Peptides against a protein of PDB entry 4Z63. Designs and how they scored, part 13

Target 1, 334 residues: chain A of PDB entry 4Z63
Amino acid sequence: LCLGMNDLTGNIPEDLFHLKRLNLLGIQENRLSGSLSREIRNLSSLVRLDVSWNLFSGEIPDVFDELPQLKFFLGQTNGFIGGIPKSLANSPSLNLLNLRNNSLSGRLMLNCTAMIALNSLDLGTNRFNGRLPENLPDCKRLKNVNLARNTFHGQVPESFKNFESLSYFSLSNSSLANISSALGILQHCKNLTTLVLTLNFHGEALPDDSSLHFEKLKVLVVANCRLTGSMPRWLSSSNELQLLDLSWNRLTGAIPSWIGDFKALFYLDLSNNSFTGEIPKSLTKLESLTSRNISVNEPSPDFPFFMKRNESARALQYNQIFGFPPTIELGHNN

## One batch from the design tools (peptide; aimed at target 1 T198)

Design b1_p11_8 (made by RFdiffusion4; failed a check: a repeat of another design)
Pose (drawn by RFdiffusion4):
Structure b1_p11_8 (pose): chain A 334 residues (1-334), chain P 11 residues (1-11)
Amino acid sequence: as target 1 above (334 residues)
Amino acid sequence: SSHWITSFDPD
């Protein structure tokens, strides 16, 4: 049953909950509102539930043991409150959970021993608080994590050294501390390709510690953290690097020669720092900016990227990394 | 000129 992208109002008629054979319900992008009824436990054949872009509120009903076939739950852009229900946190069948841009709050609790099929999680733009859940690496299939724009505090848990499935990690604007510990831990996640740390670690020093090694790293964004220190040389060993954003920090010193050695780099933003010295000549032999013989695969995280020109400008949206214009942005330095 | 990138919608 596909009703998506209409102008429907009111709550879900209780009539709908008699459909015990329905495996797909798309009601997304309407004006529907009210609570999402507990009677939804009666729809035991559901595989894909798309409730996104409506006006729903109240707690997400804790009925998800009654929906053992649920694989996709899409609730983004609604007014849902409370945390993740225990039954949803215990679902062994969920592949994907998208609750982003909701009014959700409290500690974030998932039973990752119980969630053996979870491979993608998007909780962005919510009010989850407390520490990042230490058990997240126990979701052995979790590849894509977007926790951006939340109310967490403290450090990245030590157990994140074991997050073997992690590919795309977006932590922007989440009030994270100790970028030194965050980078030392996260370098051990061997599948990490894209990492977004923007608006965290405010005023901290950027670690220059050169034992740090991110081998498969493709996209590194750590911006507007007001970080101090120099251009970190440990980054030169990430040969796959495609997009680097260190902008709006307090970084100083010269821009080193090895920045021109990234063969797949098509976008760099070092703008709004305290960089001095001349421009390194090696930026003229950047391979992805000269010839057509460099070819690589675009990273594919499940989350869009946003770009802001200044603090008051409306943002630009890029659903894919290769949507960024090939750019050298060195403005507002010394 | 300058700008920065993030993964959340700031608007």

Design b1_p11_8_s1 (made by RFdiffusion4, then SolubleMPNN; from b1_p11_8 with H3S I5V; failed a check: a repeat of another design)
Amino acid sequence: SSSWVTSFDPD

Design b1_p11_8_s2 (made by RFdiffusion4, then SolubleMPNN; from b1_p11_8 with H3S)
Fold by OpenDDE base, seed 2:
Structure b1_p11_8_s2 (fold): chain B 334 residues (1-334), chain A 11 residues (1-11)
Amino acid sequence: as target 1 above (334 residues)
Amino acid sequence: SSSWITSFDPD
């Protein structure tokens, strides 16, 4: 049953929950309100539940133990409060959980040993507090993780050294500290291709440790952190780098010539720093900017990117990395 | 440019 993208109001009719054979319920992008009924437990055949972009409120009902086939739960952009219900946090069938942009609170707790199928988690823009869950690496298939815009004070857990499944990771604006530790840990994530850490580590020094190595890193965004230091030498070994945003920091020194050696680099923003010296001539030889043959069909994060262009303007949403225009931005440096 | 990238809607 697909009723998305309408102007439906009120609550879900209770009789809808008598549909025992229903596999897909999509009621997204409406004005549905009230609590999400616990009677969804009656939809025992449900595989996909999309209630996103509505006006639902209250706590998410703890009935997911009665939904053994549920693979996709999309509830982003609602008014849900409370925590992740225990049955949802223990769901062995769930592949994707998106509860971005709600009012969920408390400590984030997931039973990752039980959530054997979870591959995508988006809990960005909520009110979770405390520390990052140390057991996230126990979610052995978890590839996409967005925890941005929560209040996870502290450091990246050391256990994340074992987060082998992690490919796309966003922790933007989550009150994280100790960038040196974070990078030292995350470099062990062999599948990590996208790392977004914007608005963290305020005023810290960007580590320039030659022992750091991100083999598969394609996207690195560490903007608006007031980071000190220079362009990190360890980044030069990330040969697959496509997008680099280190804008709005306090980085100094010269822009190194190796920045032009990245064959796939098409988006570079080093603006609003304190770089000095000459613009490397090697930037004129960036293959991605000289050739029109850019592969557009690459895996992307499930979470969107946003470009904030002006404080008074709405941010632009980009659903894919290649949606960004080829860019070299070096403005507002010394 | 005064732009920067993130993974959330900052508005």
Scores: peptide ipSAE 0.463, ipTM 0.921, DockQ to the pose 0.840
OpenDDE base, seeds 1, 3, 4, 5: peptide ipSAE 0.418, 0.404, 0.379, 0.392; ipTM 0.908, 0.901, 0.891, 0.896; seeds 1, 5 fail the geometry check

## One batch from the design tools (peptide; aimed at target 1 D245 E311 F324)

Design b1_p12_1 (made by RFdiffusion4)
Pose (drawn by RFdiffusion4):
Structure b1_p12_1 (pose): chain A 334 residues (1-334), chain P 12 residues (1-12)
Amino acid sequence: as target 1 above (334 residues)
Amino acid sequence: SSHWIMSFNPDE
């Protein structure tokens, strides 16, 4: 049953909950509102539930043991409150959970021993607080994690050294501390390709510690953290690097020669720092900016990227990394 | 000129 992208109002008629054989319900992008009824436990054949872009509120009903076939739950852009219900946190069948841009709050609790099929999680633009859940690496299939724009505090848990499935990790604007520990821990996640750390670690020093090694790293964004220190040389060993954003920090010193050695780099933003010295001549032989013989695969995280020109400008959206124009941005330095 | 990148929609 597909009703998406219409102008429907009111709550879900209770009539709908008699459909025991329904395996797909798309009601997304309407004006629907009210609470999402507990009677939804009666729809035991559901595989894909798309409630996104409506006006729903109240707690997400804790009925998800009654929906053992649920694989995709899409609730993004609603007014849902409370945390993740225990039954949803215990669902062994969920592949994907998108609750972004909701009014959710409290500690974030998932039973990752119980969630053996979870491979993508998006909780962005919510009010989850407390520490990042230490058990997240226990979701052995979780590849895509977007926790951006939340109310967490403290450090990245030590157990994140074991997050073997992690590919795309977006932590922007989440009040994270100790970028030194965050980078030392996260370098051990061997599948990490895209990492977004923007608006965290405010005023901290960027670790220059050269034992740090991110081998498969493709996209690194750590911006507007007002970080100090120099261009970190440990980054030169990430040969796959495609997009680097260190902008709006307090970084100083000269821009080193090895920045021109990244063969797949098509986008770099070092703008709004304290960089001095001349421009390194090696930026003239960047391979992805010269010839057509460098070819690589675009990273594919499940989340869009946003770009701001200044603090008051409306943002630009890029659903894919290769949507960014090939750019050298060195403005507002010394 | 300058700008920066993030992974959430600030206008939401």

Design b1_p12_1_s1 (made by RFdiffusion4, then SolubleMPNN; from b1_p12_1, 5 letters changed)
Fold by OpenDDE base, seed 5:
Structure b1_p12_1_s1 (fold): chain B 334 residues (1-334), chain A 12 residues (1-12)
Amino acid sequence: as target 1 above (334 residues)
Amino acid sequence: SSSWITSFDPEL
């Protein structure tokens, strides 16, 4: 049953929960309000539940033990409060959980040893507090993780050295500290292609440790951290780099010539730093900017990106990395 | 530019 993208109001009729053979319930992009009914438990054949972009409130019901076929739960952009219910945090069937842009709170706890199918987790823009869950690497299929805009005080857990499934990771604006430790840990994530760390590590030094290596890194965003230091030499070994944003930091020194050796680099923002010297002539030879063949068919994160253009304008949403225009921004350097 | 990238809507 697909009823998304309407002007539906009120609650879900309770009689809808008598549909025991229902595999897909999509009621996204409406004005549905109140609590999400516990009677969802009666939808024992449910594979996909999409309640996103509504006005739902209260706690998410603890009924996911009665939904053994549920693979997709989308609840982004609602007013949900409380934690992840125990049955959801233990779901062996769940492939994708999206609860971005809610009011969920407390400690983030997932039973990753039970969540054997979890591939995508979006909990961005919530009120989770405490530390990052040390057991996330036990989610052996978890590739996409957005935990941005939560209050995860402290450092990236040492256990994330073992996060072999991790491909796309966002921790933007999560009150993280110790960028040297974070990068030193996350370099062990052999499948990591996208790393977004914007609005963390305030005023720290960007490490220039030549022992750091991100083999498969395609997207690095570490904007608006007030980071000190220079262009990190370790980044020159990330030969697959496509997008680099280090804007709004306090980085100094020259822009190195190796920045033009990245064959796939189509987006570079080094603006609002303190870089000096000449613009590298190698930037004029970037193959991605001279050739029209952008490989549009590469896997992208499930979480959206946002570009904040100025303080007064609304951010632009980009659902794919290749949605960004080919860009070289070197403005506002000294 | 005065732009920066993130993974959340900064207006929310």
Scores: peptide ipSAE 0.440, ipTM 0.908, DockQ to the pose 0.855
OpenDDE base, seeds 1, 2, 3, 4: peptide ipSAE 0.445, 0.030, 0.026, 0.026; ipTM 0.911, 0.710, 0.687, 0.721; seeds 1, 4 fail the geometry check

Design b1_p12_1_s2 (made by RFdiffusion4, then SolubleMPNN; from b1_p12_1, 6 letters changed)
Fold by OpenDDE base, seed 3:
Structure b1_p12_1_s2 (fold): chain B 334 residues (1-334), chain A 12 residues (1-12)
Amino acid sequence: as target 1 above (334 residues)
Amino acid sequence: SSSWVTSFDPEL
């Protein structure tokens, strides 16, 4: 049953919960309000539940032990409060959990040993606090993780050296400290293609350690950290780099010529830094900007990206990095 | 919202 993208109001009719053979419930993009009924437990055949973009409030009901086939739970952009229910945090069937843009709070706790199927986790823009869960690497299939805009104080856990499944990681605006430790840990994530760390590490030095290596890194976004230092030499070894945003830092020195050696680099933002010298002539030779035919194997995270061209513009949502126009931003480096 | 504009933000 798909009832998304309507102007439906009020609560879900109780009779809907009698549909014991229902595999797919999509009621997203409505004006449904109140608490999410615990009677969803009666939908024992449910594989996908999409309640996103509604006016739901209260706690998420602890009934996911009665939903043994549930693979997809989408609840983004609601008013949910409390924590992740224990049955949801222990779901062995769940592949994707999206609860972005809610009011969920407390310590983030997932039983990763039980969540054997979890591959995508979006908890961005919530009120989670404390430390990052050290046991996230125990989620052996977890590839996509958005934890941005939460209040995770401290450092990236040392256990994340073992996060081999991690491919897409966003921690933007999460009050993180110690960028040197974070990069030193995350370089061990051999499948890491997308790393977004914007609005963290305030005023720290961007490490220029030649021992750092991100083999599969395609997307690096570390904007608005007030980072000091220069363009990091270790980044030159990330031959698959497609998008680099280091804007709104305090980076100095020359833009190095090796920045033009990235065959797949189509988006570069170094704006609002303190770079000096000449624009490297190698930037004019970027194959991605000159040839329309670069088959970019895109990183496709399950979380959206946003582009904002100016302060007054609405942020444009993009589901894929390919949605970004080829861009070189070097403005405001005086 | 901070008065800064980055071209790329996952959580604008």
Scores: peptide ipSAE 0.191, ipTM 0.820, DockQ to the pose 0.222
OpenDDE base, seeds 1, 2, 4, 5: peptide ipSAE 0.028, 0.032, 0.030, 0.109; ipTM 0.678, 0.713, 0.724, 0.795; seed 5 fails the geometry check

Design b1_p12_1_s3 (made by RFdiffusion4, then SolubleMPNN; from b1_p12_1, 6 letters changed)
Fold by OpenDDE base, seed 1:
Formats: structure tokens, sequence, C-alpha cells
Structure b1_p12_1_s3 (fold): chain B 334 residues (1-334), chain A 12 residues (1-12)
């Protein structure tokens, strides 16, 4: 049943939960309100639930043990409160959980040992507090993780050295500290291609340790951290780099010539720093900007990117990396 | 003015 993108109001009719053979319920992009009924448990054949972009409130019902086929739960942009219900946090069938832009709170706890199918987790823009869950690497299929805009104070857990499944990771604006430790840990994530750390590490030094290496890094975004230091030499070894944003920091020194050696680099933002010297001539020879059709079919994060422009302008949403125009921004340097 | 990227809507 697909009823998304309408002007439906009120609660879900309880009789809808009598549809025991229903595999897909999509009621997204409506004005549905009230609590999500516990009677959703009666939809025992449910594979996909999309309640996103509604006015749902209250706690998410703890009925996911009665939904053994549920693979996709989309609840982003609602008013849900409380935690992740225990049955959801233990779901062995769940592949994707998107609860971005809610009011979920407390300590984030997932039973990753039970969540054997979890591939994508979006909990961005919630009220989770405490520390990052140390057991996330136990989610052996977890590839996409957005935890942005929560209050995960402290450092990236040491256990994330073992996060072999991790490919796309955002921790933007999550009150993280110690960028040197974070990068030193995350470099061990052999499948990490996208790393977004914007609005963390406030005023720290960007490490220039030549021992750091991100083999498969395609997207690095560490904007608006007020970071000090220079362009990090370790980044020159990330030969697959496609997008780099280090804007709105306090980085100094020259832009190094090796920045133009990235054959796939199509988006570069170094704006609002304190870089000095000449623009590297190698930037004028970036193959991606001159000759290459960027392969539009490359895997992207499940979480969207947002471009914040002027304070008065609404942020632009980009659902895919290749949605970004080819860009070189070097403005507002010294 | 220059932009910056993130994975959350900064207007929310």
Amino acid sequence: as target 1 above (334 residues)
Amino acid sequence: SSSWLTSFDPEL
C-alpha cells in the first residue's frame, strides 16, 4: 500500500493493521499525526515501512519482534521521542533504519550482534547523548552510518579500528573531540570511502602525520571546525579522492601541488581558510574537470549532503556525491 | 560567500 505524497491527516486507521499480507506500507510525505500504533505488529508480512515526513509523535512502539520480515524502516522527519525500542535494536531482519530528524533521546544502544542484516543507519539530527556506541563495529554489515547532529561527547571509540564494513560515515556536529585520535582510528576502516566530520574538533590542529593513510577515501569533509595547521601530507596518498571540503577552518601555508594529482577530484573547497602563496598550476590540469565523464553510477552514501551557503540562504540538499557540480573554491583566503 | 558541506540540514 503506497499512499505517500498526499495531504492525508489524522491517525492511521486501525483497520489498516488488519492487512496481514501487506509487504509494503508507504505513507510518507503526509500530515499523519498522533502515535504510531502498536497494532503495526499485526502486519506480520511487512518488509518495508515508510512513515517518513509526517507529524507522528510519541515513542516508537516496541513491536518489531512481531515483524520478522521487516527490512526497511523509514521514519525520518517526524516527532518521535524516547529511544530506539528494544525489539528494533535487536532486529535480525532490518537492513535499513532511517530515523533522521526526530527527537529521539538518551544513550544510543543497538544490539549489533543481533542486527546481522543492518546495512544502513541514519540517526542524524536527533537528541542522542553520551558516547558513541563502542559496539557499532559488531554490526558486521553496517556500511552507511549517519550520526550527525547528536551530542556524542568525547572521542571516536578505539573499537572503530575494527569497523571493516564501514564505507560511509558522518559524525558532523556531534560534539566530538580529538581529531588526531579520530583519524588515527578511522584509517583502519579499510572500506571507508566517505568521511564527514564537519562542525567537530573545534580549534584543534589537523594532524599532518605521514603515518596516516586512507587507502579508499573518496570523500573527505572536515568543514567549519576552526582547525589549525596546514594541508595534511597524508591526504596525498588517497589517490581515489573525488571530493575534498576543508572550508571554514584556520588552515595556513601553501596549497600543495599534489592537490592537482588527484585524477578523480572534481570538488575542492578550501575557502575561508588562511592559505597563502600561489594557486597550484596542477589544479588547472585536473582530469576530472577537463576530460572525464564522472561515472554517475558510483556508490554514494544513503545519507544526503547539505551545502550551507550564506547565512540567509537555505541549505542545498545533495542526495548523491555526483550531484555536486565540478567545483574549485579557494575564496576568502589570505 | 563560500559554502561548507555537512550531512545534516543546518536549518533544522
Scores: peptide ipSAE 0.435, ipTM 0.912, DockQ to the pose 0.825
OpenDDE base, seeds 2, 3, 4, 5: peptide ipSAE 0.431, 0.423, 0.417, 0.416; ipTM 0.911, 0.908, 0.908, 0.905

Design b1_p12_2 (made by RFdiffusion4)
Pose (drawn by RFdiffusion4):
Structure b1_p12_2 (pose): chain A 334 residues (1-334), chain P 12 residues (1-12)
Amino acid sequence: as target 1 above (334 residues)
Amino acid sequence: STPAVGIMSFDP
């Protein structure tokens, strides 16, 4: 049953909950509102539930043991409150959970021993608080994590050294501390390709510690953190690097020669720092900016990227990394 | 809160 992208109002007729054989319900992008009824437990054949872009509110009903076939739950852009229900946190069948841009709050609690099919999680733009859940690496299939724009505090848990499945990790604007510990831990996640740390670690020093090694790293964004220190040389060992954004920090010193050595680099933003010295000549022999013989695969995280020119400008949206214009942005330095 | 600039992964 596909009703998506219409102008429907009111709540879900209780009539709908008699459909015990329905495996797909798309009601997304309408004006629907009210609570999402507990009678939804009666729809035991559901595989894909798309409730996104409506006006729903109240708690997400804790009925998800009754929906053992649920694989895709899409609730993004609604007014849902409370945390993740225990039954949803215990579902062994969920592949994907998208609750982003909701009014959700409290501690974030998932039973990752119980969630053996979870491979993508998007909780962005919510009010989850407390520490990042230490058990997240226990979701052995979790590849894509977007926790951006939340109310967490403290450090990245030590157990994140074991997050073997992690590919795309977006932590922007989440009030994270100790970028030194965050980078030392996260370098052990061997599948990490794209990492977004923007608006965290405010005023901290950027670690220059050269034992740090991110081998498969493709996209590194750590911006507007007001970080101090120099261009970190440990980054030169990430040969796959495609997009680097260190902008809006307090970084100093000269821009080193090795920045021109990234063969897949097509975008770099070092703008709005305290960089001095001349421009390194090696930026003229950047391979992805000269010839057509460099070819690589675009990273594919499940989240869009946003770009802001200044503090008051409306943002630009890029659904894919290769949507960024090939750019050298050195403005507002010394 | 600090205003958002640069590249990030949320819609400000």

Design b1_p12_2_s1 (made by RFdiffusion4, then SolubleMPNN; from b1_p12_2, 4 letters changed)
Fold by OpenDDE base, seed 1:
Structure b1_p12_2_s1 (fold): chain B 334 residues (1-334), chain A 12 residues (1-12)
Amino acid sequence: as target 1 above (334 residues)
Amino acid sequence: EVPAVGLSSFDP
């Protein structure tokens, strides 16, 4: 049953929960309100539940133990409060959980040893607090993780050295500290292609440790951290780099010539720093900017990107990395 | 509060 993208109001009719053979319930992008009914438990054949972009409120019901086939739960952009229900946090069937842009709170706890199928987690823009869950690497299929705009005090857990499944990771605006430790840990994530760390590490030095290596890094975003230092030499070894944003920092020195050696680099933002010297001539030779053959078919993060060019600008949403126009931003380096 | 400028993955 797909009823998304309407102007439906009120609560879900209780009789809908009598549909025991229902595999897909999509009621996203409506004006549905009230609590998400516990009677969802009666939908024992449910594979996909999409209630996103509504006006739902209250706690998410703890009924996911009665939904043994549930693979997809999308509840982003609602008014949900409380924590992740225990049955949801222990779901062995769940592949994707998207609860971004809610009011969920408390400590984030997932039983990763039980969540054997979880491959995508989006909990961005919530009110989770405490530390990052140290056991996230135990989610052996977890590839996509957005935890942005939560209050995860402290450092990236050392256990994340073992996060082999991790490919797309955002921790933007999560009150993280110690960028040197974070990068030192995350470099061990051999499948990591996208790393978003914007609005963390306030005033720290961007490490220029030549021992750091991100072999498969395609997207690095570390904007608006007030980071000091220079362009990090270790980044020159990330030969697959496609997008680099280090804007709104306090980076100094020259833009190195090796920045133009990235054959796949189509988006570069170094704006609002204190870079000096000449613009590297190698930037004019970036093949990705001259050739139309950007492979649009590359895997991207499941989480959206948001670009806010300045304090007065509206944020623009980008659902795919290749949705970014080919860009070189070097402005406002004073 | 630090202005939420730049590229990120959180809802504005």
Scores: peptide ipSAE 0.445, ipTM 0.897, DockQ to the pose 0.888
OpenDDE base, seeds 2, 3, 4, 5: peptide ipSAE 0.422, 0.427, 0.436, 0.426; ipTM 0.893, 0.890, 0.896, 0.890

Design b1_p12_2_s2 (made by RFdiffusion4, then SolubleMPNN; from b1_p12_2, 5 letters changed)
Fold by OpenDDE base, seed 1:
Structure b1_p12_2_s2 (fold): chain B 334 residues (1-334), chain A 12 residues (1-12)
Amino acid sequence: as target 1 above (334 residues)
Amino acid sequence: EVPVVGLTSFDP
């Protein structure tokens, strides 16, 4: 049953939960309100539940033990409160959980040893607090993780060295500290292609440790951290780099010539720093900007990107990396 | 509060 993208109002009729053979319930992008009924437990054949972009409130019901076929739960952009229900946090069937842009709170706890199928987790823009869950690497299929705009005080856990499944990771605006430790840990994530760390590490030095290596890094975003230092030499070894944003920092020195050696680099933002010297001539030779053959079919993070060019600008949403226009931003340096 | 600017993955 797909009723998304309408102007439906009120609660879900309770009789809808009598549809025991229902595999897909999509009621997203409506004005549905009230609590999500516990009677969703009666939908024992449910594979996909999409209630996103509604006005739902209250706690998410703890009934996911009665939904053994549930693979997809999309609840983003609602008013849900409380934590992740225990049955949801233990779901062996769940592949994707998207609860971004809610009011979920407390400590983030997932039983990753039970969540054997979880491959995508979006909990961005919630009210989770405490520390990053050390056991996330135990989610052995977890590829996409957005935890942005939560209050995860402290450092990236050492256990994340073992996060082999991790490919797309955002921790933007999560009150993280110690960028040197974070990068030192995350470099061990051999499948990591996208790393977004914007609005963390306030005033720290961007490490220039030549021992750091991100072999498969395609997207690095570390904007608006007030980071000091220079363009990090270790980044020159990330030969697959496609997008680099280090804007709104306090980075100094010259833009190095090796920045133009990235054959796939199509988006570069170094704006609003203190870079000096000349623009590297190598930037004029970026193959990605001269050739139209950008492979649009590359995997992208499941989580959206939001660009805000300045304090007064509206945020622009980008659902795919290749949705970004080819860009070189070097403005507002001194 | 630090002004929100730059590229992020959180809702505005």
Scores: peptide ipSAE 0.498, ipTM 0.921, DockQ to the pose 0.895
OpenDDE base, seeds 2, 3, 4, 5: peptide ipSAE 0.465, 0.489, 0.485, 0.474; ipTM 0.914, 0.918, 0.919, 0.914

Design b1_p12_2_s3 (made by RFdiffusion4, then SolubleMPNN; from b1_p12_2, 5 letters changed)
Fold by OpenDDE base, seed 4:
Structure b1_p12_2_s3 (fold): chain B 334 residues (1-334), chain A 12 residues (1-12)
Amino acid sequence: as target 1 above (334 residues)
Amino acid sequence: EVPVVGLSSFDP
């Protein structure tokens, strides 16, 4: 049953929960309000539940133990409060959980040893606090993780060295500290292709450690951290780099010539730093900017990107990495 | 408080 993209108001009719053979319930993009009924438990055949973009409030009901076939739960952009229900945090069937842009709070706890099918987790823009859950790497299929805009004080856990499934990771604006430790840990994530760390590590030094290596890194975003230092030499070994944003830092020195050696680099933002010297001539030889529109159908993060060019600008949403226009931004340097 | 600018993955 798909009722998305309407102007439906009120709550879900109780009679809907009598549909025991229902595999898909999509009621997204409406004006549905009130609590999400615990009677969802009666939908024992449910594979997909999409309640996103509504006005739901209250706690998410703890009924997911009665939904053994549930693979997809989308609840982004609601007013949900409380924590992740225990049954949801232990769901062995769940592949995707999206609860972005809610008011969920407390410590983030997932039973990753039970969540054997979880491949995508979006909990961005919530009110989770405490530390990053050390057991996330135990989610052996977890590929996409957005935990942006929560209050995860402290450092990236050492256990994330073992996060082999991790491909797309955002921790932007999560009050993280110690960028050197974070990069030192995350370099061990052999499948990591996208890393977003914007608005963390306030005023720290960007490490220039030649021992750091991100072999499969395609997207690196570390904007607006007020980072000091220079362009890191270790980045030159990330031969697959497609998007680099180090804007709004305090980086100094020259832009190195090796920045033009990235064959796939189509988006470069080094703006609002303190770079000096000449623009490398090698940037004029970037193959991705000289070659015509290669429609690259590459996998992208499940989470959206938001670009805010300045303090007064509205944020622009980008759902795909390749939705970014080819860009070289070097403005506002000294 | 640091102004929100740049590329990120959180809702504005």
Scores: peptide ipSAE 0.480, ipTM 0.917, DockQ to the pose 0.902
OpenDDE base, seeds 1, 2, 3, 5: peptide ipSAE 0.476, 0.460, 0.474, 0.448; ipTM 0.914, 0.912, 0.914, 0.905

